# Designs tried in a protein design run: peptides against a protein of PDB entry 3ESW. Part 206

Target 1, 322 residues: chain A of PDB entry 3ESW
Amino acid sequence: NNIDFDSIAKMLLIKYKDFILSKFKKAAPVENIRFQNLVHTNQFAQGVLGQSQHLCTVYDNPSWHSIVLETLDLDLIYKNVDKEFAKDGHAEGENIYTDYLVKELLRYFKQDFFKWCNKPDCNHCGQNTSENMTPLGSQGPNGEESKFNCGTVEIYKCNRCGNITRFPRYNDPIKLLETRKGRCGEWCNLFTLILKSFGLDVRYVWNREDHVWCEYFSNFLNRWVHVDSCEQSFDQPYIYSINWNKKMSYCIAFGKDGVVDVSKRYILQNELPRDQIKEEDLKFLCQFITKRLRYSLNDDEIYQLACRDEQEQIELIRGKTQ

## One batch from the design tools (peptide; made by RFdiffusion4, then SolubleMPNN)

Design b2_p25_3_s1 (from b2_p25_3, 13 letters changed)
Fold by OpenDDE base, seed 1:
Structure b2_p25_3_s1 (fold): chain B 322 residues (1-322), chain A 25 residues (1-25)
Amino acid sequence: as target 1 above (322 residues)
Amino acid sequence: KKEEEEEMLKKLALEILKKLKEEEK
C-alpha cells in the first residue's frame, strides 16, 4: 500500500490552515466579555488599548507619506544606498537593498535631518545657547501650539537675557518635519512615519521605562529588526539591557497588523517586576487587539501573518534559551 | 530555506497534534 505522503502532507496543511484561520475568526461572546472586563479593571490593559487605537493606524496616512517624501533629500538618500549596495549587496540579492535603505535613513535622520533637544536654545540669544537655559517646569499648550497635537510645553528661562523660551512637545509628526528637534518621543514618532512612507512594515515599540523605538520587518533577514533612530542602531536589540544596563519590565510593539509583547527580544537581563497585568491577560489582550486589526483581511493574508507571528514567537523563545 | 520551512512546518504540525491530543483528554 504505497502511502501517498504528498496527499497526506496536503491534507495536513489544509487542516493546519483551517486551524490557524479558526483562531482569527470573530471573537466569541466569552472573549468579548473577558476583553471588556480586562480593559475596565486593569489600568495597564487600558493604556495598551489606548496606545493601539492611535499607534496601529495613525501612520497609515498617504497624505503624510507624500509630505515626508517631498521633504526628504531623496537624491542624497538613494545615492548613498546605491553606493553601499554596489559594494556587496549584489552578492546577497535584491532584498538586501531595503536593509541598506533603512541603514541610510538612520544615518540621514540622525546626521543630516533631526536634532536632539535636551534643552532648547534661547529664542532671543540664538544658536548654541541651551547651556544658559534653566527649566521652570511644564504647562499646557497655548492656542497656536494646540493646533499640532501638543499635550505639554516645557518652559525655560535664559540666564543671560532673562527671556522665556517654550519647548512644545508636539505629537504631530508633520509639525516635527518643520521643528526638526526633540527627544526619544519626537525622534521615534517622525522616524516611524518616515519608514512607513517608503512602504515598509514598521512597528512602534513602547517601553514602560521611558524609551521608544521601531521595528522593521526585513524581507532579507525574514524577521523583525530592531531600529532606533536616536542611536542610529540597526539590529542591536541588546543595547538597552546590556550596553545601557537598563532595567525594564515591558516592551510592546504596535503595528497596523498587530500588537505584540516583544519584551523577550529586549529584556535580556535586569528584568523589573511584571506586576501591572497577569501574563495570561497581557497575552490575551495583545491577541485580541491583533485579531480586531485583521478583521478586514482575507484568509490568505491572515494565514501569512499568522505564520510570521509564529516564526517570531519561536525566535523570542529561542533567544531566552541562549 | 525550503528545508528549514518544511522542518518548521513539521515541528508546528507535531506541536498542534500534541495540543489537539491534550485537548481531547
Scores: peptide ipSAE 0.011, ipTM 0.424, DockQ to the pose 0.047
Fold by OpenDDE base, seed 3:
Structure b2_p25_3_s1 (fold): chain B 322 residues (1-322), chain A 25 residues (1-25)
Amino acid sequence: as target 1 above (322 residues)
Amino acid sequence: KKEEEEEMLKKLALEILKKLKEEEK
C-alpha cells in the first residue's frame, strides 16, 4: 500500500491551520484578566503596552507617506537602485529589488538627507560650530515647539557668542523632514516612516539600553532583516553585541501586525539581567498585543502571519546555536 | 506531551510547507 504522503500532508496542513486560527480567536476572560493584572502590576509591561499603542499604528498614515514621497529625491533613489539591480539583481529575481531599495534608502538617508546632531550648531555663528556649544540642561517646549510633538528641548550656550540655541527633541516625523537632524530616536523615527512610505513591512525595534533601529521583512530573504539608519547597516544584527561590545537586556520589535521579543537576534553576548518581567509574562504580553492587532484580519491573513512568526521563532532559536 | 506533540506537528508542517514551495518552482 503506497503511503499517500500528499494526502497525509494535506490533512496535517488543514489541522495545523485550524489549530493556528484557534489561537487568534477572541481572548478568553482569563487572558483579559491576566493582561490587565500584568500591565497594572509590572512597569515594564505597562511601558511595552504604551509603546505598542503608538509605534504599531502611527506609521500607517497615508497622508504622511505622500509627504515623505514628495520630499525625497525619488529620481536619484530609483536611478541608484536600478543601477545596482542591473549589475547583480537580475539573476536573483524581482524580489531582491526591495533589498536594493532599502540599501539605497540607507545610503541616501545617511549621506544625502539627514544629519547626526550630538550638539546643535550655534544659530548665530552658523555651520560647524557645535564644538563651541555647552549644554545648559533641558526644558519643556515653547508654544511653537509644542505643535510638533516635542516633550523635551535641550538648551545650549555658545562659548563664542554667548547666544542660546534650542535643540527640540521632536517626535513628529513630518517635522523631522524639515529639520533633517537628530540622534538615534529621530533617525529611527523618520527612517521607519520612510520605509513604510514605500509600502514595506517594517518594525520599530526598541532596545532598553537607549538605542533604536528598524527591521524590514525581505521577501527575497524570507525573513526579518536588521536595518539601522544611523549606521547605514543592512542585515548586521551583531553590530551592537559584537562590534560595539554593548550590554543589552531587551530588544522589542513593534509593527502593525505584532509585538515581538527579538532580543535573541541582537543580544549575542554581554547579556544584562532580564529582571524587569518574567519570561512567561513577557511572552504572554507580546502574544496578547499581537492577537489584538490582528483581530480585524481574515483567516488567511492570520494564517500567513502566524507562519511567518513561527519561521522567525525557529530562526531565533537556531541563531543561538551558531 | 501535548506541547511536544505541538512542536513536532509544527516542525512537520514547516517541512511540508518547504517541500510544497520547492515543488511550485
Scores: peptide ipSAE 0.019, ipTM 0.452, DockQ to the pose 0.503
Fold by OpenDDE base, seed 5:
Structure b2_p25_3_s1 (fold): chain B 322 residues (1-322), chain A 25 residues (1-25)
Amino acid sequence: as target 1 above (322 residues)
Amino acid sequence: KKEEEEEMLKKLALEILKKLKEEEK
């Protein structure tokens, strides 16, 4: 009897789809109790939840996307993308165009648009005066700075003129389109919004050891790709552990469709103790938040995302990040 | 596109089954 392998495969796929969809139904009372207990008893879990409430949704603002697209030099960006695509992109198919776009956005952002600010220039002495700036400490925002989601203002005194310069740490990415300067936080915040404004699937990656970056989902590579705007880095997840010899404990990715522990992608050596939460509780927390973010999606969207999640988990286990 | 997607899903299902079999050992 010739086993109809195609019929069996189709039946298995239907059963698998039903099984996956069953996991994304409304949380059981026991899961809700576990979640509530975890976020009330574990500070790290509470922090992950708090970040998810902001980072998973804040960038899905159509008005912000319009402002970004009106602010960027789109003619220059697309000219450069088209130029690179014309060299070799036609052989790889249309999906590679988005990889060229992200690479150009990395170049444009670092080289033409945004500036690293270790110390601000003196507001009185003008450009290239940061060397004369002495930190005096940090304070809360004033009435004007508070309009732009500012948590902290760094205060500097000019050694040359004696004047005070304020460096507000704005969390409003629209204000960052005006100021065009910052550190890793401002860079990653605005660059995440920029990528989202082009309709890309983007995650914000938080590292516990004071760094942040992005991931974008490449349709060409069919995986999440490391993107660091500060480094102009594309698909180089090893740069922190290997090149910087950075010690790390946790890397958590926040996107509209989920929260994922991506530590295995970035922590290749010099792992710090993962003592902030039990591994089983962190896995549960990320899955529970992801489930909540997907409650409004249809069965086909849930299934496609679950397949993508499983591919990512297989990738992270196999260490096959090239 | 639909046939390519079905082939990709078949490959994924096979990889999931392999992973589940490895976790049971």
Scores: peptide ipSAE 0.019, ipTM 0.480, DockQ to the pose 0.051
Fold by OpenDDE base, seed 4:
Structure b2_p25_3_s1 (fold): chain B 322 residues (1-322), chain A 25 residues (1-25)
Amino acid sequence: as target 1 above (322 residues)
Amino acid sequence: KKEEEEEMLKKLALEILKKLKEEEK
């Protein structure tokens, strides 16, 4: 009796596909009740839900993608990508080209395009005057600033001329294409949109301990890759825990196709207490939101994403960046 | 029993997917 291993394998794959697809069907009433109770009773869960409602969808705007591509020096970017790609002896059409593109976008963004703003320059005294700026506090946006999704404006007084300079903390990434300055929030916000504008799979990673970055899905590496625009960092998830010796509790990734606890990728040492939510409830929450984000996808898309999710979960458990 | 069966099926499927991915290379 020659066991047709190929037939058995095919049958197992079909059953597995059906099983996976069954998990992405409409949530059971019990799951909906659990979800509602969790987000109403747990502030951290409510925060994750609120962030998902914005971060999972806001960057999927074709009009914004066009504006980004019109604003960037694409000729310079692709010239540099092509140069580095050719230098390393890669053939045209290799999936690795996208990794070179992301690396150049990191370079371009940090070196040529965007500026770190600890304190603003004085609007009256001009460039390189931030050292003369004294913080007076924060206030709400004015009528003009409010047009660009501004929640907070930092107010500074110039010690030299006495004039007030406003530093609006814009959340509109299109406004950031004009202002070209900010801190980790503005950097990550605009850089996430930039990567999305190139048609890339990107997630926004929120860290509870006041940092944010991106993840890009590399087709070459076949995994999510750490991307920090502030640090010009590609595939260095260890920089926070090891290089900065940062203490962290939660890292949550937000993308169009899901919400994922990626804490295990970034929290390698100095873990803070994860006391904001039960681990099982956080896992449930992320899975529930992910399921909702995928409701409009076809069975093949759902299956491919589920396979990607499982590969990521294995990676996160094994600690092996393959 | 169902959870154990699901975990076994998952492991098998992952092994098969790995093999299929190695064959596509």
Scores: peptide ipSAE 0.019, ipTM 0.440, DockQ to the pose 0.651

Design b2_p25_3_s2 (from b2_p25_3, 15 letters changed)
Fold by OpenDDE base, seed 5:
Structure b2_p25_3_s2 (fold): chain B 322 residues (1-322), chain A 25 residues (1-25)
Amino acid sequence: as target 1 above (322 residues)
Amino acid sequence: KKEEEEKMLKELALKIQELLKKKKE
């Protein structure tokens, strides 16, 4: 009897879909109790939850997307993308165009649009005066700075003119479109919004050891791709552990559709102790938050995202990042 | 038992995906 392998495969896929969908139903009372206990007793878990409440949703603002697209030189960006795509992209298919777009946005952002600010220029002496600036410390925002989600203001004194220059650390990405300067936090914040404004699937990656970057989901590569706006880096997850010899403990990715521990993608050597939370509790926490973020999605959307999640988990286990 | 079933279903789904990829090649 010729075993109809195609019929068996279809039946198995139906059962698998039903199984996956069952996991995304409303949380059981026991899971809610575990979640509440975890976030009330573990500071790291509370921090991850707090970040998820902001980072998973803040960039899904259509008004912000419009402001971004009106602010960027779209003619220059698309001209450069079209130029690179015309060289080889036609042979690889239409999905590769988005990879060229992200690469051009990295170039444009670093080279043409945004500036690294280790120290501000003196407001009185003008451009290229940062070398004359001495840090005096940090303070809270004034009434004007507080309008733009500013938590901290760095204060500098000019050694030449003696005047004080304020460097507010704005968390409002729309204000960053105006100021066009910052460190890794401002770079990653605004660049995450820029990528989202082009309709891309983007995650904000938080590293416990004081760095942040992005991931974007490439339809061409069919995986999450490392993107660092500060480094103009595309698909180079090894740069921190290998090139910088950075020691790291946790990398957590925050997106509209989920929270994922991506530490295995970036921590290739020099791993610091993962002592902030039990591994099982971190896995549970990320899954629980992800489940909540997907409550409004239909069964087909949930299934597609779950398939993507499983592929990512396999990638992270097999170390098949090139 | 549920964790074993989940593992088995994941392994099966992976194997089906691999077989479907090979059938398109």
Scores: peptide ipSAE 0.023, ipTM 0.500, DockQ to the pose 0.522
Fold by OpenDDE base, seed 4:
Formats: sequence, structure tokens, C-alpha cells
Structure b2_p25_3_s2 (fold): chain B 322 residues (1-322), chain A 25 residues (1-25)
Amino acid sequence: as target 1 above (322 residues)
Amino acid sequence: KKEEEEKMLKELALKIQELLKKKKE
């Protein structure tokens, strides 16, 4: 009796696919009740939901992608990508080209395009005058600033000329293409949009301890890759815990296809108490939001994403980032 | 029982995926 192992494998795959797809069906009434109760009773859960409603969808704007691509020096970017790609002896058409593109975008963004703004320069005194700026506090946006999704404006007085300079904290990434300055929030916001504009799978990672970065899904590495535009960092998830000795409690990734607790990728030491939500409730929350984000996808798309999710979960458990 | 079955199915699926990857290489 030659056991047709191929037939058995196919049957197992079919059953597994059906099982996975069954999990992505419409949520049961009990799950909806649990979700509603969780987001109404737990502030952290409400915050994660609120962030997901924005971050999971805002970057999927074709008009914004066009504006980004028109604004960037694509000739320079691709010239540099091609140069580095050729230097390492890779053949055209290898999936690794996209990793080179992301690395060049990190370089280009930090070195050529965007500026870190601890304090703004004085609008009157000109460039390199930030050292003369004294913070006066923050206020709401004016009528012009409000057009660009500005929640807060930092106010500075120049010690030299006495003039007031406003530093609007714009959340509109298209405005950031003009201003080309900010802190981690502006950097991550615009860089997330930039990566999305190249058709890449990107997640926005929120850290509770006042930092934000990206993840890119590398088809070459077949995993989510840490990307920090502020640090020009590619595949260095350890930089926060190890290099910075940063204490952290939560890292949550937000993408068009899901919300994932990625804390295990980044919190390698000095873990702060995870006391904002029960672990089981956070897992449920992320899965529930992810399920909702996938409702319009076909069975094959759902299955492929579920396979990706499982691979990521295994990676996060095994600590195999290398 | 369902959690154990899910775990077994996951392990099997992963093993099959690994085998399928090796067959394409």
C-alpha cells in the first residue's frame, strides 16, 4: 500500500486552509461583545483601536503616492540603488533589489530630504539659529496650520531678535513634504507614506515610550524588517533595547492588513511592566482588528496573510531575527 | 482539545510549507 504522501499533504493543506479561513469569518456575537466591552472599559485598548482607525488606512491614498513620487528625486534614488545593487553583484530581478531601495530611501530621507528639528530656526534670523530659541510652550493651530491636520504648535522666542517662531506639529504627511522637518513623529509619518508610495508592505510601529518607527515586509528576507528613518536603520530591532538601553512596555505595529503586538521583536531587555491591559485581551484586540481589516479580502489573500502572520509569530517566539 | 488540534495543524502546516519551499529551491 504505497501511501501517497503527496495526496495526504494536499489534503492536510486543504484542511488547514479551511481551518484558517474559518477564523477570518465574521466575528461571532460573543466576540463583538467582548471587543466592545474591552474598548469601552480599557483605555489602552481604546487607544490601540483609535490608532488603528487612522494608521491602518491613511497611507493607502493613491493621490498622496503620486505627490510623493513627484516630490522625491527618483533619478538620484534609483541611480544610487542601481549602483549599490550592481556593486554587490546581484542579478536584475532579484527580490533583494527592494531591500536596496529601502536602504537608499533611508539614506536619501535622512541625508538629502528631511531634517531633524529639536528647535526650529528663527524665522527672522534664518538658518542655524535654533540655539537661540527658547520654548514658550504649546498652543492650538491657527487657521492656516489647521488646514494640515495640526493638533499642536510649539511656540519659541528668539533670544536674539525677540520674534516668535511657530513649530506646527503637522500630521498631514503632504505638508511634511514641504516643511521637510520634524521629530520622530513627522519622520515616521512621512517615511511610512514614502515607503507605501513605492508599493511596499509597510507598518507603522508605535512604542508607548514615546518613539515610532516602521516595518517593511521584505520579500527577499520573507519577514518584517525593522526600519527607522530617524536612525537610518534597516533590520536593527535591537537598537532601542540594547544600544539605547531604552525601557519599553509595548510596541504595536499598524498596517493595512492588521495590527500586531511586535513588542517581542524590540523589547529585548529592560522591559517595563505591561500593566495597561491583560496579555490575552491585547492579543484578542489585535486579532479582532486584524480580522476586520481583512473582511473584504478573498480567501487566497486571507490565507497568504495568515501564513505570514504565523511565520511572524514563530519568529517572535523563537527570537530568530537572524 | 481544539487548542491542541490547532497547534498540531500549525506545526504540520509549517512543516509542509518548509518542504514546499525546499522543493521550489
Scores: peptide ipSAE 0.024, ipTM 0.465, DockQ to the pose 0.604
Fold by OpenDDE base, seed 2:
Structure b2_p25_3_s2 (fold): chain B 322 residues (1-322), chain A 25 residues (1-25)
Amino acid sequence: as target 1 above (322 residues)
Amino acid sequence: KKEEEEKMLKELALKIQELLKKKKE
């Protein structure tokens, strides 16, 4: 009896597709109860939910994408991408070109477009005066600052002229296109929007230990790629644990199609206690939010995303086969 | 593309087998 392996494989694929699709059906009442209890009783879970409500959807704004593309020097960007692509002589097709684009966007953003701001320059004394600035603390936004989703304003006094300079921590990425300065939060916020504006699959990665970065899904590499705009870093997930010797507990990725615990990609050593939530509850939470984000997708989209999720989980377990 | 699809199919098949084992437990 020649086992028709092709027929068995097809039947397995059909059953697998049906099984996957069944997981993305409307949550059972028991799952809803578990979810509600978890977010009401666990502060970390509530925080993850709150972040997902913003970060998973805010960057999917076509009007913002247009403003970004109108603001960036696209001619320079594409000229540089074409130049670097031509040097490497890779006929490896259209998929690798996007990796070059992301690398150029990292360069352009850090070198030409955005600035790091530990302390603001004095509004009165002008450029390169940040060394003269003393922090006085933080306060709420004024009426003008509040228009741009500002939660906190850092206040600085100039040691030279005595004037006060305000550094509003804007969360509106369109305002950041104007101000062109900030810390890791502003950098990651605007850079996430920039990548999204090029039609890329992007996630915002939140680290509990006060850092944030992006992930880009490379069609060439067929995986999620670490992207840090602050560091001009592409595919270097080890920089935090190894190069910085940073201690970390949680890294959570937020995208339009899901919420994923990506801690295993970035926490390679010096792991802090994961005591904020039970591992099973975190896994449940991320899966539950991911299901909700996919409720409007068709069966083929759900299946393709589920295949990608499974590949990522295999990668995270096996470690990078570099 | 075909080799990647075959690899994906094999990994899927393995995962299905693992899931089927877990359902029998």
Scores: peptide ipSAE 0.021, ipTM 0.448, DockQ to the pose 0.048; fails the geometry check
Fold by OpenDDE base, seed 1:
Structure b2_p25_3_s2 (fold): chain B 322 residues (1-322), chain A 25 residues (1-25)
Amino acid sequence: as target 1 above (322 residues)
Amino acid sequence: KKEEEEKMLKELALKIQELLKKKKE
């Protein structure tokens, strides 16, 4: 009797699917208690929860996507993508086109669209006057600035004319489409929205040591890919720990479908103490939030995402990019 | 350990899924 390996494989997959789905059922009372206790007693956990409540969902706004697509030079972007794709992409299949798109968006954003702002130009003296600006500190937003989710305003005095220039740190990414300047926070915020506006699977990565970037799920590479708009970087997760010799403790990725500790992808050396939360509690927290984010999904969606999660976990453990 | 078995089962399931996808292509 020829062993029907296909039948056995199907049976195994059914059983595995059922097992996975069982993990995504409503949280047991004990898990809810553990979660509540953790977020009330651990400040880091509370911070992760607070960030998840914003970052996991804020970019899933169709109105914002429309505004983004209307603002970007799509003709230029797609012209450049098509040009690069025509060189070598046809041999690799259609899925690689999206990788070219993300690479072009990185180029376009850094070179053509957005500006790094260490210090603002003087509002009175005009362009290229940032060298004359002295920081006076930070204050709360005024009535106009507060309309655009501004938490803080940096204040600068011009050494030449003596006038005060305000640099609002806007968190409204639509306002950033107008201002087109900022630091890592503004760059990552708007760039995350830009990637989302193209229908891509994107996560916002928060690093405790004052940096932020994105991850994009490449269908071609079948994995999460490091994307840093500030650095125009694609698939270079090593740049922080190796190139910058940056010391880091935590990297947490926030997406619509989950929250994931991605520290192992980026912290390759010079690891700082991970003393903000127990490793088991962090793992539990991320899983619990992820489970909540998936409550409305059907069984097939849950299963597919769980398979993707497991692939990522294998990657992170092995230290091998697939 | 139970964790190792679970990991092995996961890896096997993923591999089977990959192979089944390739057969459909």
Scores: peptide ipSAE 0.024, ipTM 0.546, DockQ to the pose 0.571

